# Ledger of designs, part 5: peptides against a protein of PDB entry 3HUF

Target 1, 320 residues: chain A of PDB entry 3HUF
Amino acid sequence: MWIIEAEGDILKGKSRILFPGTYIVGRNVSDDSSHIQVISKSISKRHARFTILTPSEKDYFTGGPCEFEVKDLDTKFGTKVNEKVVGQNGDSYKEKDLKIQLGKCPFTINAYWRSMCIQFDNPEMLSQWASNLNLLGIPTGLRDSDATTHFVMNRQAGSSITVGTMYAFLKKTVIIDDSYLQYLSTVKESVIEDASLMPDALECFKNIIKNNDQFPSSPEDCINSLEGFSCAMLNTSSESHHLLELLGLRISTFMSLGDIDKELISKTDFVVLNNAVYDSEKISFPEGIFCLTIEQLWKIIIERNSRELISKEIERLKYA

## One batch from the design tools (peptide; made by RFdiffusion4, then SolubleMPNN; from b2_p20_2, 9 letters changed)

Design b2_p20_2_s4
Fold by OpenDDE base, seed 5:
Structure b2_p20_2_s4 (fold): chain B 320 residues (1-320), chain A 20 residues (1-20)
Amino acid sequence: as target 1 above (320 residues)
Amino acid sequence: KKEEEEKKKKEEEEEKELKE
């Protein structure tokens, strides 16, 4: 989201969130959803127009800012952004920091981008929330992205957490729920006057972790916890692969259970399967190798003695 | 404080130029 602040009390000492939309900026406007009052004698009654675009699909993957357009409203002394005069037709900016000078005003408006990108675990919730979040200037998506700051967990009481949720947690993404999204939707008007009224996602996250025994206390408890072990997995999920890498596992991939030969068994401690393959192929598992689901592995990895637990299961099946 | 006073003085000069 874009936040503006200013020197010399020209914004009355307030920080303001600018959501996607159009704002008339000037001395003789009243602060509302489409106007920014700037208190300076050197500023025109209607001085500039700011237009913030909704996030692009590219912005979800890059964590880049919503496009910020500035147009001077034919003022005597013009408008500058980053010491450059705004062109007659307006200019567009993708920089994360904008120093906006209105006319000769000795104080600048400082606009800065606060990165917030929300990944969704399921397409249904994305479909429900994407439009509203985009209107807040928040990029949204379903696919993994290095730019993601938040991850939406679906509140299904009593369900196991998904691989996406596990991976988001290990990546140190702030996990949020539908209650946080609902709260975000209500504050849009209040943050016009005070950007500090933006809801804290970390409180939501802390509550999720505290109330769900499927999470360890910290990602650091799990990261590299299985260093030195080797697994094999089906080449079906990139998120599953990345999750296993974050556990410190050496990973071999195979296309079918029939590709699990004596050589692969000799260098592999266990096989990780998805639920569908695990349930369908239980009878055809290779002898002398431990097969488990990602969810079963996760239940082991969240325990304090995960290395000892996994070693016992490996030994049990290699020497049975 | 001195820089703020100089900035205010400059702003007052600019107000005169905006009214012209």
Scores: peptide ipSAE 0.035, ipTM 0.667, DockQ to the pose 0.078
Fold by OpenDDE base, seed 3:
Structure b2_p20_2_s4 (fold): chain B 320 residues (1-320), chain A 20 residues (1-20)
Amino acid sequence: as target 1 above (320 residues)
Amino acid sequence: KKEEEEKKKKEEEEEKELKE
């Protein structure tokens, strides 16, 4: 989201969130959803127009800002952004930091991008929330992204957490739920006056972790906890691979269970399978190898003695 | 006192220039 602040009390000492939309900026406007009052004698009654676009699909992957357009409203002394005069037709900016000078005002409006990018675990939740979140200037998507700051967990009572949720947790993404999204949808009016009124997702995250025994106390408890072990996995999702890497595993990939030869077995402590393959192929597992699902592995990894537990299972099946 | 008067005069001139 874009946040503006200014020196010299020209914004009344407050920071403001700018959502996607159009704002008239000037001395003789009243603060509302489409106006920004700036208090200076050197600023025109109506000085500039700011237009913030909705996030693009690219912004979800890059964590880039919503496009920020500035137009001077035919003022005597013009408008500058980053020491450059704004062109007659307006200019568009994708920089994360904008220093906006209105006329001869000695104080600048500083606009900065606060990165917030929300990944969804399921397409139904994305479909439900994407429009509202985009209107807040928040990029949304389904696929893994290095720019992801938040991950929406679907609360299905009694279900195991998904691989996406496990990976989001280990990569230190803030896990949120529907309650946080609902809260975000209500703050749009209140944050006009004070950007600090934006809800803290960390409180929601702490509550999710506290109330769900499927999470360890911290990502650090699981990261590299299986260092020194080797696994093989079906070449499926990137998230599954990255999850196993974060556990400190050496990973070999295969395309089918038939590709698991004696050489691979000799170098592999266990095979990680998705639920569909595990359930369908459990009768045809190669002899002398421990096969488990990611969900079964996760149940082991969250235990304090995870290394001892996995070692016992490997030994039990290797010598049976 | 003289610096404050010069500052005030400059602000009044800028305010005139914005009304023209």
Scores: peptide ipSAE 0.037, ipTM 0.597, DockQ to the pose 0.099
Fold by OpenDDE base, seed 1:
Structure b2_p20_2_s4 (fold): chain B 320 residues (1-320), chain A 20 residues (1-20)
Amino acid sequence: as target 1 above (320 residues)
Amino acid sequence: KKEEEEKKKKEEEEEKELKE
């Protein structure tokens, strides 16, 4: 989201969020969803137009800002952005920091990009929320991205957490739910005058973790917890691979259980399978190797003695 | 404080130029 602040009390000492939309900026406008009052005698009654575009699909992957357009409204002294005069037709900016000077005003409006990108675990939830979140200037998607800041957990009562949720937790993404999204949608008007009224997702996250025994106390409890172990990974998602990497595992990837020979078994501590392969192939597992699902592995790694537990299971099946 | 006073003085000078 774009946030604006200014020196010299020209914004009344308040920070404001700029959601996607068009804003008339000037001395004699009233603050609302389409106007920004700037208090200086050096500023025209109607001085500039700011236009914030909705996020692009690319912005979800890059964490780049919504495009910021500035147009001078034919003022005597013009408008500058980052010390450059805005062109007659307006200019568009993709920089994360904009120093906006209105006319001769010695105080600048500082616009900065606060990164917020929401990943969804479920396409139905994405379809439900994407439009509303995009209107908040929040990029949304399903695929893993290094730019993601938040992850929407699908709450099914009594179900195990998904691999996506496990990975989101370990990569230190803030896990949220639909209740937070609902709350976020209600504050749009209230944050016009004060950007500090933006709801903190960390409270929602803390409540999710506290109320669900399937989460460890912190990501740090699990990161590299299985360092020194080796696994073979079969028919898993990219998120599953990244999850296993964050556990500190050495990973070999295979297409089928038939690719696991005696040499590989000698170098591999266990095999990680998806649920479908585990359920279908449980009768045909290679002898002398521990096979488990990622969900079964998760139940081990959330325990304080995870290394001892996994070592015991490896030994039990290697000598059976 | 000194930078704010210099900026405010500059704003007052520019306000005079806007009225001319």
Scores: peptide ipSAE 0.033, ipTM 0.662, DockQ to the pose 0.076
Fold by OpenDDE base, seed 2:
Structure b2_p20_2_s4 (fold): chain B 320 residues (1-320), chain A 20 residues (1-20)
Amino acid sequence: as target 1 above (320 residues)
Amino acid sequence: KKEEEEKKKKEEEEEKELKE
């Protein structure tokens, strides 16, 4: 989201969130959803127009800012952005930091980009929320991205957490739920005059972790917890692979259960399968190898003695 | 304090130029 603040008292000492939309900026406008009052004698009654665009698909992957357009409203002294005069037709900016000078005003409006990018685990929830969140200047998507700051967990009471949720937790993404999204949608008008009124996602995250026994106390309890073990997995999802890497596992990839030969078994402590393959092929598992699902592995990993638990299961099958 | 007074004086001169 874009946040503006200003030097001196020209914004009345307030920080303001600029959501996607158009704003008339000047001395003789009243603060509302489409106007920004700036208190200086050097500023025109109606001085500039700011236009914030909705996020692009590229912004979801890069964490880049919503495009910021500035147009001077034919003022005597013009408008500058980062010491450059704004062109007659207006200019567009993708920089994360903008110093906006209105006319000869000795104080600048400072616009800065606060990154917030929300990944969804569930496509149905994305379809419900994406439009509203984009209108807040928040990029949204399903695919993993290094730019993601938040992850939406689906509230299914009594269900196991998904691989996406497990991975989001281990990569230290703030996990949120539909209650936070609802709260975020309701505060849109209240944060116009005070950017500090933005709801804290960390409180939602703490409550999710506290109320769900499927989460460890911290990601650090699980990261590299299986260092020194080797696994084999089906080439199914990038998220599953990245999850196993964060556990410190050495990973071998295979295309089918038929590719599990004596050589692979000799180098592998256990095989990780998806639920569909595990349930269909239980009877045909290779002898002398421990096979489990990611969800079964996760149940071991969240235990304090995870290394001892997995070692006992590996030993049990080597002597069987 | 002196820089604030000088900025305020400059704003008062510029207000005259905006009314002309």
Scores: peptide ipSAE 0.036, ipTM 0.658, DockQ to the pose 0.081

## One batch from the design tools (peptide; made by RFdiffusion4, then SolubleMPNN)

Design b2_p21_2_s1 (from b2_p21_2 with L15E)
Fold by OpenDDE base, seed 4:
Structure b2_p21_2_s1 (fold): chain B 320 residues (1-320), chain A 21 residues (1-21)
Amino acid sequence: as target 1 above (320 residues)
Amino acid sequence: EEEEEEEEEEEEEEEEENNEE
């Protein structure tokens, strides 16, 4: 989201969130959803127009800012952004930090991009929330991205947490729920005058972990917990691969169970399968190797003695 | 000096707005 603050109390000492939309900026405007009052004699009654675009699909993957357009409103002394005069037709900016100078005002408006990108685990929830979140200047998507800051957990009552949720947890993404999204939808009016009123997602995250026994106490309890073990991964997502890497596993990727010969079995501690393959191919599992799903692996990983549990399973099947 | 330049700017901008009405 874009946040503005200013030097010299020209914004009355307030920080403001700028959502996608158009703002008239000047001395003689009243603060509302489309106006920003700036208090200085050196600033025109109506000085500039700020236009913040909705996030692009690219912004979700890059964590880049919503495009910020600035137009001078034909003022005597013009407008500058990052020490450059704004062109007569206006200019568009994709920098994360903007210093906006209105006329000869010695104090600048500082606009900065606070990165917030929300990944969804569920397409239906994305479809429900994406429009509202985009109107807050929040990029949204389903695919894994290094730019993601928040992850919406798929809440199906009585189901195991998804691989996406497991991975989001281990990569230290803030896991949020529908209650937080609902709260975000209400803040649009309340945060106009004070950007600090933005809800802390960390409290939502703490509550999710506390209320769900499928989470360990911290990601650090699981990261590299299986260092020194080797697995074979069959027909899994990229998220599954990255999850297994974060566990410290040496990973071999195979296309089918038939690709696992006796030599590979000797070098592999266990095989990781998706649920569909695990259920359909149970009869075709190689002899002398431990096969499990990611969900079954996760249930072992969250235990304090995960290494001992896995070692016992490996020994049972290699010596049976 | 800075306060006098700011007052002259305010008067000139009020004269420009009054010429567009």
Scores: peptide ipSAE 0.021, ipTM 0.657, DockQ to the pose 0.057; fails the geometry check
Fold by OpenDDE base, seed 3:
Structure b2_p21_2_s1 (fold): chain B 320 residues (1-320), chain A 21 residues (1-21)
Amino acid sequence: as target 1 above (320 residues)
Amino acid sequence: EEEEEEEEEEEEEEEEENNEE
């Protein structure tokens, strides 16, 4: 989201969130959803127009800002952004930090991009919330991205968290739920005057972790917890691969259970399978190798003695 | 009246800024 602040009390000492939309900026405007009052004698009654675009699909993957357009409203001294005069037709900016000078005002409006990109665990939740979140200037998507800051856990996912949720937790993404999204939908008016009124997602996250026994106390409890072990997995999910890497596992990939030869078995401690393959092919598992699902692995790694538990299961099959 | 007083204050301030140059 874009946040503005200013020196010299020209914004009355307040920080403001700018959602996608158009704002008239000037001395003689009243603060509302489409106006920004700036208190300085050197600023025209109506000085500039700010236009913030909705996020693009690219912004979800890059964590880039919503496009910020500035137009001078034919003022005597013009408008500058990052020491450059705004062109007669207006200019558009994708920089994360904008120093906006209105006329000869010695104090600048500082606009900065607070990155918030929300990944959804399922398409149904994305379909429900994406439009509203995009109108807040929040990029949304389903795919993993290095730009993701928040992850929406689906409460309807039954008795187990998804691989996406597991990975989001280990990569230190702030896990949120529908309750936080509902709260975000109500704050749009209150944050016009004070950007600090934006709800802290960390409270939602703390409550999720506290109330769900499927989470360890911290990501650090699981990161590299299986260092020195090796696994093989089906080359089906990038998120599953990255999850296993964060556990400190050496990973080999295969395309089918038929590709699991004696060489692979000799260098692999266990095989990680998806639920569908595990349930359908459990009769055809290679002898002498421990096969488990990611969800079964997760139940082991959240235990304090995860290394001992894995070692016991590996030994059980070496002597079978 | 209020709009004329605000225009006169803008002219007086433009004259003060021009006298400090």
Scores: peptide ipSAE 0.020, ipTM 0.616, DockQ to the pose 0.060; fails the geometry check
Fold by OpenDDE base, seed 1:
Structure b2_p21_2_s1 (fold): chain B 320 residues (1-320), chain A 21 residues (1-21)
Amino acid sequence: as target 1 above (320 residues)
Amino acid sequence: EEEEEEEEEEEEEEEEENNEE
């Protein structure tokens, strides 16, 4: 989201979130959803127009800002952004930091981009929330992104957490739920006067982790917990691969259980399967290999003695 | 008329600030 602050109390010492939309900026306007009052004699009654676009699909992957358009409203001394005069037709900016000078005002409006990108694990939830979140200047998507800051957990009572949720947790993304999305939807007006009123997702996250025994106390408890072990991975998602990498596993990939030869067996401690393959092929597993699902692996890695538990299970199946 | 009076008031206020520097 865009946040503005200013020097010299021209914004009355307040920070403000700018959501996608159009704002008239000037001395003789009242602060609302479409106006930003600035207090200086050197500023026109109606000085500039700010237009913030909704996030693009590209912004979800890059963590780039919503496009920020500035137009001068035909003022005597014009408007500058980053020491450059705004053109007569207005200019558009994709920089994360904008220093906006209105006329000869010695104090500048400082706009900065606070990155927030929300990944959804569920396409139905994305369909429900994407439009509202985009109107907050929050890019949304289903696919993993290096720009992802938050991950929406689907609350199904008594269901196992998904691989996406497991991976999001280990990536140190803030896991959120529908309650946080609802809260975000209500604060749009309250944050106009004070950007500090933006809801803290960390409190929602702490409550999710505290109330769900499927999470360890921290990502650090699981990261590299299986260092030195080798696994073989079959028909898993990219998220599943990255999850296993974050556990410190050496990973071999194959296309079918038939590709598991004696050489591969000698180099691997266990095989990770998706649920469908595990359930269909459990009768035909190669002798002397420990096969498990990611969900079964997760139940082991959240335990404090995960390395001992895995070692015992590997030994049990090598000698069975 | 209102826009021209608004520009004249801005010029006077900016001239006052430039005269106080």
Scores: peptide ipSAE 0.022, ipTM 0.652, DockQ to the pose 0.086
Fold by OpenDDE base, seed 5:
Structure b2_p21_2_s1 (fold): chain B 320 residues (1-320), chain A 21 residues (1-21)
Amino acid sequence: as target 1 above (320 residues)
Amino acid sequence: EEEEEEEEEEEEEEEEENNEE
């Protein structure tokens, strides 16, 4: 999200969130959803127009800012952004930090980008929330991204957490739920005068972890917990692969259960399967190898003695 | 003092100009 602040009390000592939309900036406007009052004699009654665009798909993957357009409103002394005069038709900016000078005002409006990118676990929830979140200047998507700051978990009572949720947790993404999204949608008016009134996602996350026994206390409890073990997996999911890598596993990939030969079995401690393959093909599992789902593996890795549990299970099947 | 006087003169000139617009 874009945040503006300024020195010299020209913004009345307040920080403001700028959501996607258009703002008239000047000395003789009243602060609202489309106006920014700036207090200086050196500023025209109506000095500039700010226009913030909705997020692009690229912004979700890069964590880049919503495009920030500045136009001078035919003022005598003009408008500058990062020491450069704004062109007659306005200019667009993708920098994360903007120093906006209005006329000869000695104090600049400082605009900075606070990255917030929300990944969704399923397309239904994305479809429900994407429009509203984009109108807050928040990029949204389904795919994994290095720019992802938050991950939406569905509140389904008694359901196992998904692979996406497991991976989001291990990569230290802030896990949130629909209650946080609902709260975020209500604060839009209150943050006009005070950007600090933005809801804390970390409180939501702490509550999720505290109230769900499917989460370990910390990602660090699971990261590299299976170092020295080897697994084989079906080459179907990048998230599943990255999850297993974060556990410290050596990973071999196969295309079908038929590709699991005696050589692979000799080098592999266990096989990780998705639920569909596990349920359909359990009768045809290769002899002498431990096969489990990611969800079954997760139930083991959240235990403090995960290494001992895995070792016992490998031994049980190797000598059966 | 000179910088504050120049800022006050620029503010007065801008108030006059913003009153003529």
Scores: peptide ipSAE 0.019, ipTM 0.625, DockQ to the pose 0.075

